Peptides against a protein of PDB entry 2L2L. Designs and how they scored, part 16

Target 1, 42 residues: chain A of PDB entry 2L2L
Amino acid sequence: SPEERERMIKQLKEELRLEEAKLVLLKKLRQSQIQKEATAQK

## One batch from the design tools (peptide; made by RFdiffusion4, then SolubleMPNN)

Design b2_p15_1_s3 (from b2_p15_1, 5 letters changed)
Fold by OpenDDE base, seed 1:
Structure b2_p15_1_s3 (fold): chain B 42 residues (1-42), chain A 15 residues (1-15)
Amino acid sequence: as target 1 above (42 residues)
Amino acid sequence: EERIKELREKIEELE
């Protein structure tokens, strides 16, 4: 059904938004770790 | 990032 397909697309777009938000958080955490290591070596 | 790619491909197949 077109309505079932639209519901599936909405669910996949919600999961995509959550995975993109998780990736942004992990990239920020990695950058913060590198900065802490670089400041501890000075 | 692989899961993000799979989700984009599945959305494109359904649109």
Scores: peptide ipSAE 0.504, ipTM 0.874, DockQ to the pose 0.822
Fold by OpenDDE base, seed 5:
Structure b2_p15_1_s3 (fold): chain B 42 residues (1-42), chain A 15 residues (1-15)
Amino acid sequence: as target 1 above (42 residues)
Amino acid sequence: EERIKELREKIEELE
């Protein structure tokens, strides 16, 4: 059904938004860990 | 990142 397709697209777009947000947070966490290690070695 | 790619491909197939 066109309505089922529209619901599936909306679900996939929401999952994509959540995975992109998670990736940004994990990249920030990783960068903060690297910076803490680099500052502890000075 | 692979899951993000798979989601984009599935959205494009359905649009």
Scores: peptide ipSAE 0.504, ipTM 0.874, DockQ to the pose 0.873
Fold by OpenDDE base, seed 2:
Structure b2_p15_1_s3 (fold): chain B 42 residues (1-42), chain A 15 residues (1-15)
Amino acid sequence: as target 1 above (42 residues)
Amino acid sequence: EERIKELREKIEELE
């Protein structure tokens, strides 16, 4: 139904926002690890 | 990143 389709879109949009937020966190964590290693070698 | 791509494609098919 159109109502089921709208519920599916809302669920997929919520999951998309969570995966985008997780990707931003992982990119920040990776950058912090690189900086920590670069400071430990100096 | 592949999961984000799949989610965007599924949303576009349902809009």
Scores: peptide ipSAE 0.505, ipTM 0.875, DockQ to the pose 0.849
Fold by OpenDDE base, seed 3:
Structure b2_p15_1_s3 (fold): chain B 42 residues (1-42), chain A 15 residues (1-15)
Amino acid sequence: as target 1 above (42 residues)
Amino acid sequence: EERIKELREKIEELE
């Protein structure tokens, strides 16, 4: 049904938003770990 | 990043 298709698109768009936010967080966490290791070796 | 690509492809197929 058109209403079922619209619900599926809304669910996929919400999952996409969450995966994009998770990727940004993981990239920030990785950069913070590299900076901590570089300061601990000095 | 692969999961983000799969989600974009599925949205495009359903639009």
Scores: peptide ipSAE 0.501, ipTM 0.874, DockQ to the pose 0.810

Design b2_p15_1_s4 (from b2_p15_1, 5 letters changed)
Fold by OpenDDE base, seed 5:
Structure b2_p15_1_s4 (fold): chain B 42 residues (1-42), chain A 15 residues (1-15)
Amino acid sequence: as target 1 above (42 residues)
Amino acid sequence: EKRIEEIKKKIKELE
């Protein structure tokens, strides 16, 4: 159904938004860990 | 990142 396809696209777009937000947070966390290690070695 | 590309592929197959 066209309506079922539209609902599925909306669900996939929401999942995409959540996975992109998670990736940004994990990249920031990783960067903060590397910076803390680099400052503890000085 | 693999999951993001899988989701983008599925969206493109439904549009």
Scores: peptide ipSAE 0.551, ipTM 0.881, DockQ to the pose 0.868
Fold by OpenDDE base, seed 3:
Structure b2_p15_1_s4 (fold): chain B 42 residues (1-42), chain A 15 residues (1-15)
Amino acid sequence: as target 1 above (42 residues)
Amino acid sequence: EKRIEEIKKKIKELE
């Protein structure tokens, strides 16, 4: 059904937004970990 | 990033 496809697209767009936000958070966390390790070794 | 690519592919297959 066209309505089922629209619901599926909406769910996939929501999941995409969450995965993109998670990727940004994980990149920031990784950078903060590297910075903490580099300051603890000085 | 593999999951983001899979989601984008599924969206394009439904449009």
Scores: peptide ipSAE 0.552, ipTM 0.882, DockQ to the pose 0.805
Fold by OpenDDE base, seed 1:
Structure b2_p15_1_s4 (fold): chain B 42 residues (1-42), chain A 15 residues (1-15)
Amino acid sequence: as target 1 above (42 residues)
Amino acid sequence: EKRIEEIKKKIKELE
């Protein structure tokens, strides 16, 4: 059904938004860890 | 990133 496909697309777009937000957060956390290690070694 | 690519592929298959 077209309505079923639209529901599936909406769910996948929401999951995509959450995975993209998680990836941005993990990249920021990793960068902050590297910076802390680099400042602790000076 | 692999999961993001899988989701994007599924969206494109349904559109």
Scores: peptide ipSAE 0.552, ipTM 0.882, DockQ to the pose 0.851
Fold by OpenDDE base, seed 2:
Structure b2_p15_1_s4 (fold): chain B 42 residues (1-42), chain A 15 residues (1-15)
Amino acid sequence: as target 1 above (42 residues)
Amino acid sequence: EKRIEEIKKKIKELE
């Protein structure tokens, strides 16, 4: 059904937004770890 | 990242 496809697209767009937000958080955490290691070596 | 690409592909197949 067109209505079922529209509901599925909305759910996939929500999941996409959550995965993108998670990726941004993981990249920030990785950067913070690298900065802590670089500061501990000074 | 692989999961993001899979979701984008599924959205494009339904539009």
Scores: peptide ipSAE 0.553, ipTM 0.882, DockQ to the pose 0.870

Design b2_p15_3_s1 (from b2_p15_3, 5 letters changed)
Fold by OpenDDE base, seed 3:
Structure b2_p15_3_s1 (fold): chain B 42 residues (1-42), chain A 15 residues (1-15)
Amino acid sequence: as target 1 above (42 residues)
Amino acid sequence: SELEKRIQELKELIE
């Protein structure tokens, strides 16, 4: 139904939002590791 | 280091 499709779209948008938030966190964690390695080599 | 281990554990929980 149109209502089921709308519920599925809302769920997929929430899943996408969570995966984007995870990606941002992983990028920050990766950057923190690189910065720590660069400071430990000085 | 302990911080690197903790960062790796957090990456594995997110992936």
Scores: peptide ipSAE 0.037, ipTM 0.588, DockQ to the pose 0.043
Fold by OpenDDE base, seed 1:
Structure b2_p15_3_s1 (fold): chain B 42 residues (1-42), chain A 15 residues (1-15)
Amino acid sequence: as target 1 above (42 residues)
Amino acid sequence: SELEKRIQELKELIE
């Protein structure tokens, strides 16, 4: 059904948005760790 | 540090 395909596309777009948000958060957490390691070695 | 432990816990909860 066209309606079923539209629902699946909306679900996959939401899953992608959540994974992108997760990736941004993990990158920020990683950057915070690297900055602390760099300040501890100085 | 305690903040590094908390960051690691948060990474594990997200994975």
Scores: peptide ipSAE 0.037, ipTM 0.579, DockQ to the pose 0.039
Fold by OpenDDE base, seed 4:
Structure b2_p15_3_s1 (fold): chain B 42 residues (1-42), chain A 15 residues (1-15)
Amino acid sequence: as target 1 above (42 residues)
Amino acid sequence: SELEKRIQELKELIE
């Protein structure tokens, strides 16, 4: 139904939002590791 | 370091 399709789209949008938040966190953690490695080599 | 190990564990839980 159109209502089932709308519910599925809302669920997929929430999943996408959570994956984007995870990706931002992983990028920050990666940057922190690179910075620590760059400071440990000096 | 133990902090680097903990960061790696957290990455693996998020992926």
Scores: peptide ipSAE 0.037, ipTM 0.570, DockQ to the pose 0.041
Fold by OpenDDE base, seed 2:
Structure b2_p15_3_s1 (fold): chain B 42 residues (1-42), chain A 15 residues (1-15)
Amino acid sequence: as target 1 above (42 residues)
Amino acid sequence: SELEKRIQELKELIE
């Protein structure tokens, strides 16, 4: 139904928002490791 | 280091 399709679209948008937030966190954690390694090599 | 191990564990929990 149109109402079922709209519920599925809302769910997929929320899942995408959560995965984008996880990706930002993982990138920050990775960058923090690279910065620590670069400071230890000075 | 223990900090590097903990960061790796947190990455695996988020994936």
Scores: peptide ipSAE 0.036, ipTM 0.564, DockQ to the pose 0.040

Design b2_p15_3_s3 (from b2_p15_3, 6 letters changed)
Fold by OpenDDE base, seed 3:
Structure b2_p15_3_s3 (fold): chain B 42 residues (1-42), chain A 15 residues (1-15)
Amino acid sequence: as target 1 above (42 residues)
Amino acid sequence: SELEKRIQELKEKIK
């Protein structure tokens, strides 16, 4: 049904939003790790 | 199923 397709689109958009937010967090965490390693080597 | 086909179409559009 149209309503079922709309619910599925909303669910997949929310999943995408969460994975994008997770990717941003992991990139920030990786950058913080690289910065800590670079400061520990000085 | 028709539902599985529609899920796959939506996954490919969001990808």
Scores: peptide ipSAE 0.026, ipTM 0.478, DockQ to the pose 0.109
Fold by OpenDDE base, seed 1:
Structure b2_p15_3_s3 (fold): chain B 42 residues (1-42), chain A 15 residues (1-15)
Amino acid sequence: as target 1 above (42 residues)
Amino acid sequence: SELEKRIQELKEKIK
């Protein structure tokens, strides 16, 4: 139904928002690892 | 650290 389609679109938009936030988190974690390795080499 | 704070903010955003 049109109502089911609207609910699915809202859910997919929220899932996309969460995956974008997860991607940012993983990039920050990776950067933290590289910075720790660079400081441990000093 | 500032990075730990930012990681925590992102964890709460994913929640």
Scores: peptide ipSAE 0.036, ipTM 0.607, DockQ to the pose 0.052
Fold by OpenDDE base, seed 2:
Structure b2_p15_3_s3 (fold): chain B 42 residues (1-42), chain A 15 residues (1-15)
Amino acid sequence: as target 1 above (42 residues)
Amino acid sequence: SELEKRIQELKEKIK
């Protein structure tokens, strides 16, 4: 139904928002690890 | 650090 499609679109938009936030977090964690390794080698 | 603060803010946004 149109109502089921609208609910599904809202759910998929929220899932996308959470996965984008997770990707940003993982990129920051990776950058922090690389910086710690680079400072330990100096 | 500022990076640790930003990581914590992102953890709270994922919840």
Scores: peptide ipSAE 0.037, ipTM 0.613, DockQ to the pose 0.052
Fold by OpenDDE base, seed 5:
Structure b2_p15_3_s3 (fold): chain B 42 residues (1-42), chain A 15 residues (1-15)
Amino acid sequence: as target 1 above (42 residues)
Amino acid sequence: SELEKRIQELKEKIK
């Protein structure tokens, strides 16, 4: 049904939003590790 | 199921 498709689209958009937020956090963690390594070499 | 097929089609469109 149209209503079932709309519910599935909303669920997948929320899943995408959560995975994007997780990706941003992991990228920030990785950048912090690289910065710590670069400062420890100076 | 038809729902599982449609969920998979939507997942492939979001990638």
Scores: peptide ipSAE 0.026, ipTM 0.481, DockQ to the pose 0.110

Design b2_p15_4_s1 (from b2_p15_4, 8 letters changed)
Fold by OpenDDE base, seed 4:
Structure b2_p15_4_s1 (fold): chain B 42 residues (1-42), chain A 15 residues (1-15)
Amino acid sequence: as target 1 above (42 residues)
Amino acid sequence: SRVKELREKIEELEK
């Protein structure tokens, strides 16, 4: 059904937004780790 | 990548 397909697209778009937000958080955490290592080596 | 898989699935369903 076109309605079922539209519901599926909405669910996948929501999951995509959550995974993108998670990826941004993980990148920030990695950058913070690198910064801490760089400050500990100085 | 889960993000890539989701984008591909969305694109396939929107066509």
Scores: peptide ipSAE 0.517, ipTM 0.881, DockQ to the pose 0.808
Fold by OpenDDE base, seed 1:
Structure b2_p15_4_s1 (fold): chain B 42 residues (1-42), chain A 15 residues (1-15)
Amino acid sequence: as target 1 above (42 residues)
Amino acid sequence: SRVKELREKIEELEK
């Protein structure tokens, strides 16, 4: 039904937001690790 | 990626 489809879209959009936020955090953490290694090797 | 799969599923349901 259209109502079931709308519920599914809402659930998928929420999961998408969480996965995008996780990827942003992991990219920031990875960049911080690279910066720490670069400063430790000086 | 999981993000890509989610975007594709949303696009399919919004048709």
Scores: peptide ipSAE 0.517, ipTM 0.881, DockQ to the pose 0.871
Fold by OpenDDE base, seed 3:
Structure b2_p15_4_s1 (fold): chain B 42 residues (1-42), chain A 15 residues (1-15)
Amino acid sequence: as target 1 above (42 residues)
Amino acid sequence: SRVKELREKIEELEK
């Protein structure tokens, strides 16, 4: 039904938002870890 | 990529 399709689209858009946010956070965390290791070795 | 798969599924349902 059109209503089922709309619910599925809303669920997929919410999951997409969360996955995009997760990728940004993981990239920032990884960069912070590399920076800490580089400063600890000096 | 999970992000790519989600975008493709949304596009398919919005057609």
Scores: peptide ipSAE 0.517, ipTM 0.881, DockQ to the pose 0.842
Fold by OpenDDE base, seed 2:
Structure b2_p15_4_s1 (fold): chain B 42 residues (1-42), chain A 15 residues (1-15)
Amino acid sequence: as target 1 above (42 residues)
Amino acid sequence: SRVKELREKIEELEK
């Protein structure tokens, strides 16, 4: 039904926002590791 | 990529 499809879209949008936030955090953590290693070599 | 798969699935359901 249209109502079931709308509920599914809302669930997928929620999961998408969580996965996007996780990827942003992991990219920041990875970049911080690289910067820490580069600073420790000086 | 899970993010890509989710975007594609949302786009398909919004048609």
Scores: peptide ipSAE 0.517, ipTM 0.880, DockQ to the pose 0.846

Design b2_p15_4_s2 (from b2_p15_4, 8 letters changed)
Fold by OpenDDE base, seed 2:
Structure b2_p15_4_s2 (fold): chain B 42 residues (1-42), chain A 15 residues (1-15)
Amino acid sequence: as target 1 above (42 residues)
Amino acid sequence: SRVEELRKKIQELEE
């Protein structure tokens, strides 16, 4: 039904936002590790 | 990626 499709879209949009936030955090953590190593070598 | 799969699946359901 259209209502079931709308519920599925909302669930997928929620999962998408959580996965996007996780990827942003992991990329920031990785970049902070690289910067820490580069600073420790000076 | 999982993000790209979710984006595609949302687009297919919004059509």
Scores: peptide ipSAE 0.533, ipTM 0.887, DockQ to the pose 0.846
Fold by OpenDDE base, seed 1:
Structure b2_p15_4_s2 (fold): chain B 42 residues (1-42), chain A 15 residues (1-15)
Amino acid sequence: as target 1 above (42 residues)
Amino acid sequence: SRVEELRKKIQELEE
């Protein structure tokens, strides 16, 4: 039904937001690790 | 990626 489809879209959009936020965090953490290693090797 | 899979599923349901 259209109502079931709308519920599925809302659930998938919420999961997408969480996965995008996780990827942003992981990229920031990785960059911070690289910077720490680069400063420790000087 | 999981993000790309979610985007595709959303697109398929919005059609």
Scores: peptide ipSAE 0.535, ipTM 0.887, DockQ to the pose 0.847
Fold by OpenDDE base, seed 4:
Structure b2_p15_4_s2 (fold): chain B 42 residues (1-42), chain A 15 residues (1-15)
Amino acid sequence: as target 1 above (42 residues)
Amino acid sequence: SRVEELRKKIQELEE
């Protein structure tokens, strides 16, 4: 059904948003780790 | 990646 397809698209778009937000957080955490290592080596 | 898989599935359903 077109309505079922639209519901599926909405669910996948919400999951995509959450995974993109998670990826941004993981990148920030990694960058903070690198910065801490760089300050510990000085 | 999981993000790329989700983008592909969305695209396949929007076509």
Scores: peptide ipSAE 0.535, ipTM 0.887, DockQ to the pose 0.814
Fold by OpenDDE base, seed 3:
Structure b2_p15_4_s2 (fold): chain B 42 residues (1-42), chain A 15 residues (1-15)
Amino acid sequence: as target 1 above (42 residues)
Amino acid sequence: SRVEELRKKIQELEE
């Protein structure tokens, strides 16, 4: 039904938003770890 | 990519 399709689209859009946010956080965390290691070796 | 799979599924349902 069109109502079931709309519910599925809303669920997929929420999951997409969470996965995009997770990727941004993981990239920032990785960069911070590399910077800490580079400063600890100096 | 999980993000790309989600984008494709959303597009297929909005068509």
Scores: peptide ipSAE 0.532, ipTM 0.887, DockQ to the pose 0.843

Design b2_p15_4_s4 (from b2_p15_4, 8 letters changed)
Fold by OpenDDE base, seed 3:
Structure b2_p15_4_s4 (fold): chain B 42 residues (1-42), chain A 15 residues (1-15)
Amino acid sequence: as target 1 above (42 residues)
Amino acid sequence: KRVEELRKKIKELEE
């Protein structure tokens, strides 16, 4: 059904937004860890 | 990989 296809597209777009947000958070966490290690070595 | 798979599936469903 066209309506089922539209619901499936909406669900996949929501999952994509969540995975993209998770990648941004993991990149920020990695950067914060590197900064903490660089400050602990001083 | 997961983001790329999701983008591919969305494209296949918008065609």
Scores: peptide ipSAE 0.496, ipTM 0.876, DockQ to the pose 0.845
Fold by OpenDDE base, seed 1:
Structure b2_p15_4_s4 (fold): chain B 42 residues (1-42), chain A 15 residues (1-15)
Amino acid sequence: as target 1 above (42 residues)
Amino acid sequence: KRVEELRKKIKELEE
């Protein structure tokens, strides 16, 4: 039904928002680790 | 991968 599709879209959009936020955080964390390693090797 | 799968599923349901 159109209502079931709308519920599924809402759930998938919520999961997408959480996964995008997680990816941004992990990318920032990885960049910070690389910078710390690069400063410790000097 | 997971983000792309979610985007694909959303698109397939909005069509």
Scores: peptide ipSAE 0.500, ipTM 0.876, DockQ to the pose 0.835
Fold by OpenDDE base, seed 5:
Structure b2_p15_4_s4 (fold): chain B 42 residues (1-42), chain A 15 residues (1-15)
Amino acid sequence: as target 1 above (42 residues)
Amino acid sequence: KRVEELRKKIKELEE
């Protein structure tokens, strides 16, 4: 059904936003870890 | 991986 397809798209778009936000956070965390290691080795 | 799978599924449903 077109209505079922629209509901599925909305759910997948919500999950996509959460996974994109998680990916941004993990990238920032990795950068912060590298920076901390670089400052702890000096 | 998961983000790309979600983007692919959304595209397949919007076509």
Scores: peptide ipSAE 0.500, ipTM 0.876, DockQ to the pose 0.864
Fold by OpenDDE base, seed 2:
Structure b2_p15_4_s4 (fold): chain B 42 residues (1-42), chain A 15 residues (1-15)
Amino acid sequence: as target 1 above (42 residues)
Amino acid sequence: KRVEELRKKIKELEE
């Protein structure tokens, strides 16, 4: 059904938003760790 | 990987 397809697209778009937000956070945490190690070696 | 799989599935459902 077109309505079932639209509901499935909406669910996949919400999951995509959450996974993208998680990836942004993990990239920031990784960069912060690298920066902390680089400052501790000075 | 997971983000790319989700983007692909959304595209396949919007076609």
Scores: peptide ipSAE 0.499, ipTM 0.876, DockQ to the pose 0.833

Design b2_p15_5_s2 (from b2_p15_5, 6 letters changed)
Fold by OpenDDE base, seed 4:
Structure b2_p15_5_s2 (fold): chain B 42 residues (1-42), chain A 15 residues (1-15)
Amino acid sequence: as target 1 above (42 residues)
Amino acid sequence: DKVKELKEKIKKLEE
């Protein structure tokens, strides 16, 4: 039904938002690790 | 790439 389709779209949009937020966090964590390694080698 | 897969699923459901 159109209502089921709309519920599925809303669920997928929320999952997308959470996965994008997770990727931003993992990129920041990786950058912090690289910076710590670069400062420990100086 | 999970973000790409989710965007493609949303697009197919918005058509």
Scores: peptide ipSAE 0.479, ipTM 0.869, DockQ to the pose 0.884
Fold by OpenDDE base, seed 5:
Structure b2_p15_5_s2 (fold): chain B 42 residues (1-42), chain A 15 residues (1-15)
Amino acid sequence: as target 1 above (42 residues)
Amino acid sequence: DKVKELKEKIKKLEE
């Protein structure tokens, strides 16, 4: 059904939004780890 | 890459 297809697209778009937000958080975490290691080596 | 897979699934459902 066209309505089922639209519901599936909406679900996949929400999952995409959550996965993109997770990747942003992991990139920030990685940057913070590198900065902490660089400060601990001084 | 899960983001790439999700984008490809959405694209196939918008065609």
Scores: peptide ipSAE 0.477, ipTM 0.869, DockQ to the pose 0.879
Fold by OpenDDE base, seed 3:
Structure b2_p15_5_s2 (fold): chain B 42 residues (1-42), chain A 15 residues (1-15)
Amino acid sequence: as target 1 above (42 residues)
Amino acid sequence: DKVKELKEKIKKLEE
């Protein structure tokens, strides 16, 4: 039904938002680890 | 790439 299709689109859009947020967080965490290692070696 | 897969699924359902 059109209503089931709209529910599925909303679920996929929420999963997309969560996956994009996770990738941003992991990239920031990785960059922070590299900076901490570079400061601990000085 | 999970982000690309999700965008393609959404696009197919919006068509």
Scores: peptide ipSAE 0.477, ipTM 0.869, DockQ to the pose 0.884
Fold by OpenDDE base, seed 2:
Structure b2_p15_5_s2 (fold): chain B 42 residues (1-42), chain A 15 residues (1-15)
Amino acid sequence: as target 1 above (42 residues)
Amino acid sequence: DKVKELKEKIKKLEE
């Protein structure tokens, strides 16, 4: 039904937002590790 | 790429 399709779209949009937020956090953590290694070698 | 797969699934359901 159109209502079932709209519920599925909402669930996939929520999962997408959570996965995008996780990727942003992991990229920031990776950059912080690289910066700490680069500053500890000076 | 999980983000790409989710975007493609959403696009197919909005058609």
Scores: peptide ipSAE 0.476, ipTM 0.868, DockQ to the pose 0.903

Design b2_p15_5_s3 (from b2_p15_5, 8 letters changed)
Fold by OpenDDE base, seed 1:
Structure b2_p15_5_s3 (fold): chain B 42 residues (1-42), chain A 15 residues (1-15)
Amino acid sequence: as target 1 above (42 residues)
Amino acid sequence: KKVEELKKKIEELKK
């Protein structure tokens, strides 16, 4: 039904937001690691 | 990969 599709879209959009937030955090963590390694090698 | 799979599923349900 249209109502079932709307519920499924809402669930998938929430999972998408959580996965995007996780990727942003992991990218920030990786950048911090690279900066720490670059400062430790100088 | 997972982000793009979720985007595809959302687009398929809008059709």
Scores: peptide ipSAE 0.411, ipTM 0.842, DockQ to the pose 0.882
Fold by OpenDDE base, seed 3:
Structure b2_p15_5_s3 (fold): chain B 42 residues (1-42), chain A 15 residues (1-15)
Amino acid sequence: as target 1 above (42 residues)
Amino acid sequence: KKVEELKKKIEELKK
């Protein structure tokens, strides 16, 4: 059904936004860890 | 990559 296809597209777009946000947060966390290690070694 | 797989699935459903 066209309505079922539209619901599936909406769900996949929501999951995509959550995975993109997760990748941004993990990159920021990793950068913060590297910065903390670099400041603790000085 | 999970993001790339999700983009492919969305594109397939729009066809």
Scores: peptide ipSAE 0.409, ipTM 0.841, DockQ to the pose 0.831
Fold by OpenDDE base, seed 2:
Structure b2_p15_5_s3 (fold): chain B 42 residues (1-42), chain A 15 residues (1-15)
Amino acid sequence: as target 1 above (42 residues)
Amino acid sequence: KKVEELKKKIEELKK
């Protein structure tokens, strides 16, 4: 039904937002590690 | 990969 498709779209959008937030956090963490290594070598 | 798979599934259900 249209209502079932709308519920499924809402669930997939929620999962998408959580995965996007996780990827942003992991990219920031990786960049912070690279910066710490670059500053510890000076 | 997972983000792009979720985006594709959302676009398929909007049709």
Scores: peptide ipSAE 0.410, ipTM 0.841, DockQ to the pose 0.846
Fold by OpenDDE base, seed 5:
Structure b2_p15_5_s3 (fold): chain B 42 residues (1-42), chain A 15 residues (1-15)
Amino acid sequence: as target 1 above (42 residues)
Amino acid sequence: KKVEELKKKIEELKK
């Protein structure tokens, strides 16, 4: 059904937003770890 | 990987 496809698209878009936010957080965490290690070696 | 799989599934359902 077109309505079922629309519901599935809405669910997949929500999951996409959560995974994009998770990837941004993990990238920031990795950069913070590298910066912390670089400052601790000085 | 997972983000690109979700984008593909959304695009397939819009066609």
Scores: peptide ipSAE 0.411, ipTM 0.841, DockQ to the pose 0.851

Design b2_p15_6_s1
Fold by OpenDDE base, seed 4:
Structure b2_p15_6_s1 (fold): chain B 42 residues (1-42), chain A 15 residues (1-15)
Amino acid sequence: as target 1 above (42 residues)
Amino acid sequence: KKVEELKKKIEELEK
């Protein structure tokens, strides 16, 4: 059904936004770890 | 991986 397809698209778009937000957070966490290691080596 | 898989699934349904 077109309505079922539209519901599936909305759910996948929501999951996409959550995974993109998670990826941004993990990148920030990685950068913070690298900065802490770089400051501990000085 | 997961983000690109979701984008592909959305594109396939929007056709």
Scores: peptide ipSAE 0.458, ipTM 0.864, DockQ to the pose 0.826
Fold by OpenDDE base, seed 3:
Structure b2_p15_6_s1 (fold): chain B 42 residues (1-42), chain A 15 residues (1-15)
Amino acid sequence: as target 1 above (42 residues)
Amino acid sequence: KKVEELKKKIEELEK
């Protein structure tokens, strides 16, 4: 039904938002690790 | 990969 399709689209858009947020956090974590290693070597 | 798969599924359902 059109209502079921709309519910599925909303669920997939929420999952997409969570995966995009996860990728941003992992990139920030990786950058923080590189910065800590660069400061510990000085 | 997962982000791109989700975008494709949303596009297919929005048609």
Scores: peptide ipSAE 0.453, ipTM 0.864, DockQ to the pose 0.833
Fold by OpenDDE base, seed 2:
Structure b2_p15_6_s1 (fold): chain B 42 residues (1-42), chain A 15 residues (1-15)
Amino acid sequence: as target 1 above (42 residues)
Amino acid sequence: KKVEELKKKIEELEK
């Protein structure tokens, strides 16, 4: 039904937002590790 | 990969 399709779209959009937030956090963590290694070598 | 797969599934259901 159109209502079931709308519920499925809402669930997939929620999962998408959580995965995008996770990727942003992991990219920031990786960049912080690289910066710490670069500053510890000086 | 997972983010792009989710975007494709949403696009297919919005048609």
Scores: peptide ipSAE 0.454, ipTM 0.864, DockQ to the pose 0.848
Fold by OpenDDE base, seed 5:
Structure b2_p15_6_s1 (fold): chain B 42 residues (1-42), chain A 15 residues (1-15)
Amino acid sequence: as target 1 above (42 residues)
Amino acid sequence: KKVEELKKKIEELEK
């Protein structure tokens, strides 16, 4: 059904936004860890 | 990986 397809697209778009936000957070966390290690070695 | 799989699934459903 067209309505079922639209519901599935909305769910996949929401999951996409959550996974994009998670990847941004994990990249920031990794950069913060590298910076913390680089400052602790000085 | 997961983000690109989700983008492909959305693109396939919007066509």
Scores: peptide ipSAE 0.457, ipTM 0.864, DockQ to the pose 0.852

